# Ledger of designs, part 8: peptides against a protein of PDB entry 6B4E

Target 1, 295 residues: chain A of PDB entry 6B4E
Amino acid sequence: TNFDKISKMFWHYKDKIAQIKQDIVLPIKKADVNVRNLLSRHKRKINPKFGQLTNSNQQLFKIQNELTQLINDTKGDSLAYHWILNFIAKAVVHQAETEVRVKPESALPLGKLTLYLLVQFPELQELFMARLVKKCPFVIGFTCEIDTEKGRQNMGWKRNNENKWEDNTSYDERMGGILSLFAIITRLQLPQEFITTTSHPFPIALSWHILARICNTPLNLITNTHFVILGSWWDAAAVQFLQAYGNQASKLLILIGEELTSRMAEKKYVGAARLRILLEAWQNNNMESFPEMSP

## One batch from the design tools (peptide; made by RFdiffusion4, then SolubleMPNN)

Design b2_p17_8_s1
Fold by OpenDDE base, seed 4:
Structure b2_p17_8_s1 (fold): chain B 295 residues (1-295), chain A 17 residues (1-17)
Amino acid sequence: as target 1 above (295 residues)
Amino acid sequence: SEMKKMEEELEKLEKQY
């Protein structure tokens, strides 16, 4: 693992967030009133769509079509188009922080919708990844110390209105929710209409990177959160990961489930205990995946 | 250790993907 490369990638996306604010968010506030009104209307129509997802593919396709039309309506103005995509990127991540956090299986319909949008609107890819890395650096396997304010901020910790850090459980659950979404995206196949013409923007190899980079992370930087997000990843993608990489995937699952948990046993992390349970379930031929969506 | 060997293997594999 090249940690310098990972760090550079992390800071690239941090810079991208600043750029988005400067080049997209702030300029639109000064845009023509008609453009602002259009975007306000579209925002109101788009925002509830993510919460309207169910385990139904029919409902998913309906929402995909509705969002596609709404986004296409903005293409006449490049700034408006990029603004609405940035809004969508933020909304998707927010949905992961709220709904997927409490109902991990909801990552599947959300991930399918997101992957569709990422392929349909390629400009969303950089906007979405920047938002993911800002909120959950674990998606690229980045870890830093959290014994400083800056370190905590870099790792996506939030402060409340009283300037108090969020509790560990809240942080762990948010990170788990975001990572579940990303894991789902990496293990999904492209919609059939895109398979022959487009490469997957966030393929299963990115899951490999997450696991490998965490395994190579200095042990003094490993926290309960690392095990929580590994457990979230496992529920979301372990079955498909094994299908993709076979024996090498198996070795990596054993590495995170047995070796990494054993090395950190003295810490008695709850997340590590859960991950060990997942490993044992797999060893007993009881690995579970999220149920497929209904028609 | 077995873990170090695996870490080295994973580093090599990561470069391939």
Scores: peptide ipSAE 0.033, ipTM 0.674, DockQ to the pose 0.091
Fold by OpenDDE base, seed 2:
Structure b2_p17_8_s1 (fold): chain B 295 residues (1-295), chain A 17 residues (1-17)
Amino acid sequence: as target 1 above (295 residues)
Amino acid sequence: SEMKKMEEELEKLEKQY
């Protein structure tokens, strides 16, 4: 693991967020009133779609088609197109922070929808990754100290209107929700219509990087959140990860489930205890995955 | 190959633990 490269990647996406504000968000405020009205209408139509997802593939396909049409309607204006994609990127991450955190299995339909959109609209990929890294640096295996205000901000901690940091449980759950979504995306197969024409934008190898980078993180920077997100990842992708990499995957799962938890045992992290339970379940041939979606 | 690279990364991790 090259931490300098990871840091460069982290700051690249932080800079990308600033660029998005300057090049996409702010310019639209000065755009023609007709463009602003179009985007306002589209925003109102798009926003509820993510909450309308169910465990039904039929419903998924319906929403995919509706979103595709709404996005295509903006392609006549490049700025409008990029604005709507940035809005979608933000909305998807927000859905992970709010719904997936309380219902992890909802990551599957959301992940399928997101993967479809990422392939259908390639310009969404950088916008989405930038938003993910801003909100949850764990998606690229980045960790920094949280003893400073800047460190907490970099790790995606929020402050309320009274300038008070969010509670640890809220932060852990948000990070878990976002990482669950990303983990699902990495382990999903491309839709059938794209398999022969497009490479996967966020392949299962990115899950490997998350786990490996966390294992190489200095122990003094490891927190309960690291174990929470590893548990979220495990529920979302461990089965498919084992299928992809076999014995090498097993070794890495043992490293996070046994070795990392053991090294941090003195901290008595609740997330570590849960991860240990997941490891033991696997050792007893009882590894579970999210149920497949209905037709 | 991607797999070879991943195996090398795993080997580095194994040396650390």
Scores: peptide ipSAE 0.035, ipTM 0.705, DockQ to the pose 0.787
Fold by OpenDDE base, seed 5:
Structure b2_p17_8_s1 (fold): chain B 295 residues (1-295), chain A 17 residues (1-17)
Amino acid sequence: as target 1 above (295 residues)
Amino acid sequence: SEMKKMEEELEKLEKQY
């Protein structure tokens, strides 16, 4: 693992967030009143859509169509178009931080919706990835020291109104929710209408990178959060990961489930204990995946 | 260690995937 390369990627996306604010978010405040009104109305219509997802494919397709129409209404104005996509990127990640956090299986419909939008609107890809990296650097296998304020900020820690850091449990669960969404996206097949014309924007290889980079991370930087997100990833994608890479996938799963947890046993991380349970379930031919969505 | 050897292998594999 080339950690310098990963750091460069991390900072690239941090810079992208700053650029988005400067070139998209702030300029819209000076846009024509009709454009601002349009975007305000669209924002109000879009926001509830993510919470309307269920385990139904029929409901998913309905929401996909509604969002597609709303986004298409903005294509005539480049600034408006990019603004609405950035809003969607933020909303999707926020849904992962809240709903997926408490109901991991909700990552499946959310991931399907997101993947559809990423393919339908390619400009969403960089906006979404930048938001993911900002909120959860684990999606690219980045980690840094968190004993400094800057380190915590870089790793996506939040402060409350009193400038106090969020508690460890809240951070762990929030990171798990975001990573569950990303893991699902990486293991989903493209919608049938795109398979022959488009490459997958965030393929299963990105899951490989996450696992490998965490395994290569200096042990002094490994925290409970690393194990929590690995467990979240496991629930979301382990079955499909094994299908994709076979024996090589097995080696990597053993490495994270057995070797990494053993190396960190003295820390008695709760996340590590859960990952051991997942490994044991797999060894007993009882690996579970999220159920398929209903028609 | 066995883990270090596997890490080296994974680095090679990561270039392929």
Scores: peptide ipSAE 0.031, ipTM 0.674, DockQ to the pose 0.090
Fold by OpenDDE base, seed 3:
Structure b2_p17_8_s1 (fold): chain B 295 residues (1-295), chain A 17 residues (1-17)
Amino acid sequence: as target 1 above (295 residues)
Amino acid sequence: SEMKKMEEELEKLEKQY
């Protein structure tokens, strides 16, 4: 693992977030009143859509169509179009932080919706990745120390209004939620209408990178959160990952489930204990995946 | 191939453990 490359990627997306603010978010505040009104209306219509997802494909397709129309309405103005996509990127990640963290299986419909939008609107891809990396650097396998304020900030820790850091459980759950979404996206097949026209924007290989980069992370930087997000990833994508890479996938699952947990055993991380349980379930031929959505 | 690169990466990981 080339950690310099990973760091470069991390800072690229940090810079992208700053650029988005300067070039998209701030300029729109000074845009024509009609454009601002349009975007305000669209924002109000778009925002509830993510919470309307269920385990129904029919409902998913309905929401996909509605969002597609709403986004297409902004294409006449490049700034408006990019603003609405950035809004969607933020909203999707927020949904992962709030809903997926408490109901991991909700990542499946959210992931399907997100993947559809990423393919339908390619400009969303960079905006979405920038938001993901800012909120959850684990999606690219980035880790730094968290014994400094800057380190915690870089790893996506939040402070409240009193400048107090969020509790460890809240952070772990948020990271798990975001990573569950990303893991789902990486293991989903493209919708049939896109298979022949485009490549997968975030393929299963990105899951490989996450696992491999975590395994290569210096042990002194490994925390309970790493094991929590690995467990979240496992629930979301382990079955499909094994299907994709076979024996090589198996080796990597053993590395994270057995070797990494064993090396960190003295820390008695709860996340590591859970990951060990998942490994044991797999060894007993009881690896589970999220159920498929209904028609 | 992508798989070959992944195998090489895995081999590097195995050597570290």
Scores: peptide ipSAE 0.035, ipTM 0.702, DockQ to the pose 0.731

Design b2_p17_8_s2
Fold by OpenDDE base, seed 5:
Structure b2_p17_8_s2 (fold): chain B 295 residues (1-295), chain A 17 residues (1-17)
Amino acid sequence: as target 1 above (295 residues)
Amino acid sequence: EEMKKIEEELEELEKKY
């Protein structure tokens, strides 16, 4: 693992966030009043759509079509188009931080919707990835120390209005929610209409990167959060990961489930204990996946 | 050692995807 490369990637996306604010978010404030009004109305229509997802594919397709139409309405103005995509990127990640956090299986319909939009609107890909890395650096396997203010900020820790850090449980759960969404996206097949024309924008190989990079992370930087997000990933993608890479996937799952947890046993992390339970279930041929969505 | 080795095999596995 080249950690220098990972660090450069991390800062690339941090810079991208700053660029988005400067070139997209702030300029729209000076745009034509009709454009601002359009975007305001679209924002209000788009925002509730993510919460309207269910375990129904029919409902998913309805929402996909509605969002597609709303986004297409902005294509005549490049700034408006990029603004609405950035809004969607933020909204999707926010949904992961709130809904997926408490109901991990909700990552499946959200992931399907997101993957569709990423393929339908390629400009969403960089905007979405930048938002993911900012909020949850684990999606690219980045880790730094959290014993400093800057370190915590870099790792996506939030402060409240009183400038107090969020509690450990809240942070762990948010990271787990975001990682669950990303894991789902990496293991989903492209919609049938795109299979022959487009490559997967965030393929299963990115899940490999997450696991491998965490395994190679210096042990002094490994926290309970690492095990929590690995458990979240496991629930979301382990079955499909094994199907994709076979024996090599098995080796990597053993590395995270057995070897990494054993090396960190002295810390008695709750997340590590859960990961061992998942490993044992797999060893007993009882690995579970999220249920398929209904028609 | 084994952890580093598995990560180095990524490029080969990506070709199989």
Scores: peptide ipSAE 0.162, ipTM 0.792, DockQ to the pose 0.119
Fold by OpenDDE base, seed 4:
Structure b2_p17_8_s2 (fold): chain B 295 residues (1-295), chain A 17 residues (1-17)
Amino acid sequence: as target 1 above (295 residues)
Amino acid sequence: EEMKKIEEELEELEKKY
């Protein structure tokens, strides 16, 4: 693992966030009143749709079509188009932080919707990845120290209005929710209409990178959060990961489930204990996946 | 060492697919 490259990627996306604010978010405030009104209306229509997802593919397809139409309505103005995509990127991540956090299986419909949008609107990819890395650097296997304010900020820790850091449980759950969504996206197949024309923007190999990079992270930087997000990833993608890489996948799952947890045993992390339970379930031929969506 | 080996295996897989 080349951690210098990972760090460069991390800072690239941090810079991208700043660029988005400067070139998209701020300029739209000075745009024509008709454009601003259009975007306001579209924002109000788009925002609730992510919460309207269910375990139904029929409902998913309905929402996909509705969002596609709403986004296409903005293509006549490049700034408006990029603004609405950035809004969607933020909304999807927010949904992961709130709904997926408490109901991990909801990552499946959300991930399907997101993957569809990422392929349908390629400009969303960089916007979405930048938002993911900002909120949850674990998606690219980035880790830094959190004994400083800057370190905590870099790792996506939030402060409340009283400038108090969020509690560990809240942070762990948010990271787990975001990582669950990303894991789902990486293990999903492209929609049928895109399989022959487009490559997967965030393929299963990115899950491999997450696991491998965490395994190679200096042990002094490993926290309970690392094990929590690995558990979230496991629930979301382990079955499909094994299907994709076979014996190599098995080795990596053993590395995270047995070796990494053993190396950190003295810390008695709750997340590590859960990951061991998941490993044991797999060893007993009882690995579970999220249920498939209904028609 | 084992972890590094797994990463190398990924690179091989990426070349094949």
Scores: peptide ipSAE 0.113, ipTM 0.783, DockQ to the pose 0.119
Fold by OpenDDE base, seed 2:
Structure b2_p17_8_s2 (fold): chain B 295 residues (1-295), chain A 17 residues (1-17)
Amino acid sequence: as target 1 above (295 residues)
Amino acid sequence: EEMKKIEEELEELEKKY
């Protein structure tokens, strides 16, 4: 693991967020009233659709088609198009923070929708990844110290209106929700209409990077959150990860489930205890995945 | 080539643990 490379990647996406603000968000405020009105209407139509997802493929396809039409309506203006994609990127991550955190299996329909949009609209990929890294640096295996204000900010910690940091449980749950979504995306197959024409934008190899980079993280930087997101990843992608990499996947799962948890046992992290349970379930041939969606 | 890189990374991790 090259941590310098990971750090450069992290800061690249942090810079991308700043660039998005300067080149997309702020310029729209100066756009003509017709463009602003169009985007306002589209925003109102798009935002509720992510919450309308169910375990139904029929409903998924309906929402995919509706969003595709709404996004295509903005293509006549490049700035408007990029603005709506940035809005979607933010909305998807927000849905992961709010819904997936409390219902992890909802990551599957959300992930399918997101993957479809990422392939259909390639410009969404950088916007989405930048938002993910800003909110949850764990998606690229980045970790820094959180004993400083800047460190906490870099790791996606939020402060409330009273300038108080969010509680540990809230942070852990948000990170778990976002990571679940990303994990699902990495293990999904491309839709049939794209499988022969397009490469997967966020393939299963990115899950490998998450696990390996966490295993190589200095132990003094490992927190309960690391184990929480590993558990979230496990529920979302462990079965498919094993299918993809076979024996090599098994070795890495043992490293995170057995070796990493053992080395951190003195901390008595609740997330580590859960991960140990997941490992034991797998060892007993009882590894589970999210249920497939209905027709 | 991807699998080779994965194997090399695993070997490094196994040495650490």
Scores: peptide ipSAE 0.322, ipTM 0.895, DockQ to the pose 0.877
Fold by OpenDDE base, seed 3:
Structure b2_p17_8_s2 (fold): chain B 295 residues (1-295), chain A 17 residues (1-17)
Amino acid sequence: as target 1 above (295 residues)
Amino acid sequence: EEMKKIEEELEELEKKY
């Protein structure tokens, strides 16, 4: 694992967030009133759509179509178009932090919707990835120390209005929710209409990167959160990961489930205990995946 | 160790996919 490259990638996306603010978010505040009104209306229509997802493919397709139309309405103005995509990127990640956090299986419909949008609107890809890395650096396998304020900030920790850090459980659950979404995206097949014309923007190989990079992370930087997000990833993508990479996948799952947990046993991390349970379930031929969506 | 081997395998996989 080349940690210098990972660090460069991390800071690339941090810079991208700053660039988005300067070039998209701030300029739109000074845009024509008609454009601002359009975007305000669209924002109000778009925002509830993510919460309207169910386990129904029919409902998914309806929402996909509605969002597609709303986004297309902004294409006449490049700034407006990028603004609405950035809004969507933020909204999707927020949904992962809130809904997927408490209901992991909701990552499936959200992931399907997101993947569709990422392919349909390629400019969303960099905006979405930047938001993901900012909120959950684990999506690219980045880890730093959290014994400093800057370190915690870099790892996506939040402070409340009283400048108090969020509790460990809240952080773990948020990271788990975001990573569940990303994991789902990486293991989903492209919709049939795109398979022959477009490559997958975030393929299953990115899941490999997450696991491998965590395995190669210095042990002194490994926390309970690492195990929590690995467990979240496992629920979301382990079955499909095994299908994709076979024996190599098995080796990597054993590395995270057995070897990494064993090396950190003295810490008695709750996340590690859960990951061991998942490993044992797999070894007993009881590996489960999220249920498929209904027609 | 095994973790290093997996990293090497990753590099090989990246060439194939």
Scores: peptide ipSAE 0.109, ipTM 0.782, DockQ to the pose 0.124

Design b2_p17_8_s4
Fold by OpenDDE base, seed 1:
Structure b2_p17_8_s4 (fold): chain B 295 residues (1-295), chain A 17 residues (1-17)
Amino acid sequence: as target 1 above (295 residues)
Amino acid sequence: SMEKQMEEELEKLEKKY
């Protein structure tokens, strides 16, 4: 693992967030009134769609089509188009922070929708990844110290208006929700209409990178959150990961489930205990995955 | 290949633990 490269990638996306604000978000505030009105209407129509997802493929396809139409309506203005995609990127991540946090299996329909949009609208990919890395650096296996305010901010910790940090449980759950979504995206197959024409934008190899990079992280930087997000990843993608990489996947799962947890045993992290339970379930041929969606 | 790189990374991890 080259941590210098990971750091460069992290800061690339941090810079991208700043660029998005400067070049997309702020300029729209001064745009023509007709453009602003269009975007306001579209925002109001788009935002509820993510909460309308169910465990139904039929409902998913309906929402995909509706969102596709709404996004296409903005293509006549490049700035408006990029603004609406950035809005969608933010909305998807927000849904992961709220809904997926409390109902991890909801990551599946959300992930399918997101993957469809990422392929249908390639410009969404950089916008979405930048938002993911800002909110949850674990998606690229980035870790830094959290002993400073800047370190906490870099790792996605939030402060309220009273300058109070969020509690550890809230942070852990929020990171778990975001990572669940990303893990699902990496393990999903492309929709049938894209399989022969497009490569997967965030393939299963990115899950490998997450696990390997966490395993290579200096132990003094490993926290309970690392184990929580590994557990979230496990529930979301472990079955498909094993299918993709076979014996090599097994070795890596043992490394995170047994070796990493053992090295950190003295900390008595609750997340680590859960990860050991997941490992043991797998060893007993009782690995579970999220239920498949209905037709 | 990506596969070879992944194997090399795994070997590094195995040496660490």
Scores: peptide ipSAE 0.029, ipTM 0.705, DockQ to the pose 0.882
Fold by OpenDDE base, seed 3:
Structure b2_p17_8_s4 (fold): chain B 295 residues (1-295), chain A 17 residues (1-17)
Amino acid sequence: as target 1 above (295 residues)
Amino acid sequence: SMEKQMEEELEKLEKKY
């Protein structure tokens, strides 16, 4: 089944995370002191860059250039290079979990930066996707039961130091933040300098996969979170999605906004109510997108 | 499955665009 394929993909990335730990993270701890010092310095310089993003393209380009230089400084050592890229992947996802969750429009500059880095440094792509899937399996349309500890873990639920699960609101917001970032990436055009030289690493088709796979998910596995992330996706990418796929996009938006919400109406999910509002806004020719960044 | 149908439709669209 298609779900078996999705599950295989999910576990592929789970295995990738384990591999990254074994082959990149742990070995660097035993690496030469000079390499470790280099990476420590670079980590300190890189980490604040994501928080320095604004709605300014000028600021974005500045940060892109700075990060490019910092990453290039590590290319002489393959292990160091992969370590810094893995660090960036983690940092970007963390930024989505913290900033984008509370300010969804911040996904736009973060997404532009991330897309640039993904193209400039192709080795980042698998590292980033693995981190995304681990933290938010919705990015590949994966869903499992959450009535077990393992199920919750697989769906990216966190436990605190007391082994208590995070609250539903926190989980929903984190998932929404991560998905907003991914949605933005999928709908962004490549920077002009790359359009003729490379294909988009995470194209708008991946948004199609998310929506389609959620629509095909067994209803007993559909939660409020599904509607929350669909709403987050909608804000981030619905306009561009419609532009890309036209009538087929429209059909899929109706499926998630009308059909899926109706099927789950008895649950009275708050996320579903919001998605219905978004659908109605679209039907009234009032679909909104994030504003474009300033020069 | 609905997903399979949608994937097939996507493939058609990808060829078009």
Scores: peptide ipSAE 0.025, ipTM 0.681, DockQ to the pose 0.118
Fold by OpenDDE base, seed 5:
Structure b2_p17_8_s4 (fold): chain B 295 residues (1-295), chain A 17 residues (1-17)
Amino acid sequence: as target 1 above (295 residues)
Amino acid sequence: SMEKQMEEELEKLEKKY
């Protein structure tokens, strides 16, 4: 079944996370002291860069160049190179969980930076996707039941120091932040220097899969979170999605905005109510997109 | 399934666009 395929993809990336820990993260602890010192210094320089993003393209390009140089310094050692890319993958997702969560429009500069790095350093692609799927399985349209501890873990729920699950609102907002970033990446054009030489690593078709797979998810597995992330996706990518696929995109937006929300009306999900508002705005020719970045 | 149908539609769209 199609869901079996999605499950296989999910577990592939879960296995990849375990492999990364075994083959990259743990071995670096035994690496040469000079390599460890280099990576420690680079980590300290890289980490604040994501928080330095603004709505300025000039600032974005500056950060891109700085990160490119720092990553290139590690290419002579395969283990160091993969370690720094894995660190970047984790840092980008963490930025989505924190900053994008509270300021969705910040996904645009973060997404542009991430897309640039994904193209410039192709080995980042699998590392980044594995981290995304671990933290937010919705990026591939995976859903499982969350009435078990294992189910919650699989869906990216966190526990605090007292082994208590995070509250529903925190989970919803965090998932929305991550999905906003992914949605932005899927709808961005490649940087001009790569358009003729490289295919988009995470194209707009992946947004189609997210929407389609959620629409086909058994209704008993649909939660408020599904509607929250659909709303986040809508803000991030709906305009560009319509531009890409035209009438077929319109049909899919109606399916999520009207049909899916109607089928779940009895649950009175807050996320569903917001999605209805977004649908109505579109019907009134008032669909909004994030503003373009300044020069 | 609905997903399969939509994937088929996507393939058609990818060829067109």
Scores: peptide ipSAE 0.044, ipTM 0.753, DockQ to the pose 0.120
Fold by OpenDDE base, seed 2:
Structure b2_p17_8_s4 (fold): chain B 295 residues (1-295), chain A 17 residues (1-17)
Amino acid sequence: as target 1 above (295 residues)
Amino acid sequence: SMEKQMEEELEKLEKKY
């Protein structure tokens, strides 16, 4: 693990967020009133679609088609097109922070929808990754100290209107929700219509990077959140990860489940205890995955 | 190859733990 490269990647996406504001968000405020009205209407139509997802593939396909049409309607204006994609990126991450955190299995339909959109609209990929890294640096295995205000901000901690940091449970759950979504995306197969023509934008190898980078993180920087997101990842992708990498995957799962938890045992992290339970379930041939979606 | 890089990363982890 090259931590300098990871840091460079982290700051690249932080810079990308600033660029998005300057090049996409701010310019639209000065755009023609007709363009602004179009985007306002589209925003109102798009926003509820993510909450309309169910465990039904039929419903998923319906929403995919509706969103595709709405996005295509903006392609006549490049700025409008990029604005709507940035809006979608933000909306998807927001859905992970709010719904997936309380219902992890909802990551599957959301992940399928997101993967479809990422392939259908390649310009969404950088916008989405930038938003993910800003909100949850764990998606690229980045960790820094949180003893400073800047460190907490970099790790995606929020402050309320009274300038008080969010509680640890809220932060852990948000990070878990976002990481669940990303983990699902990495382990999903491309839709049948794209499998022969397009490479996977966020392949299962990115899950490997998450786990390996966390294992290589200095122990003094490891928190309960690391174990929470590893548990979220495990529920979302461990089965498929084992299928992809076999014995090498097993070794890495043992490292996070046994070795990392053991080294941090003195901290008595609740997230670590849960990860131990997941490891033990696997050792007893009882590893579970999210149920497949209905037709 | 990506596979070789993954093996090298795993080896580094095994040395750490």
Scores: peptide ipSAE 0.029, ipTM 0.703, DockQ to the pose 0.809

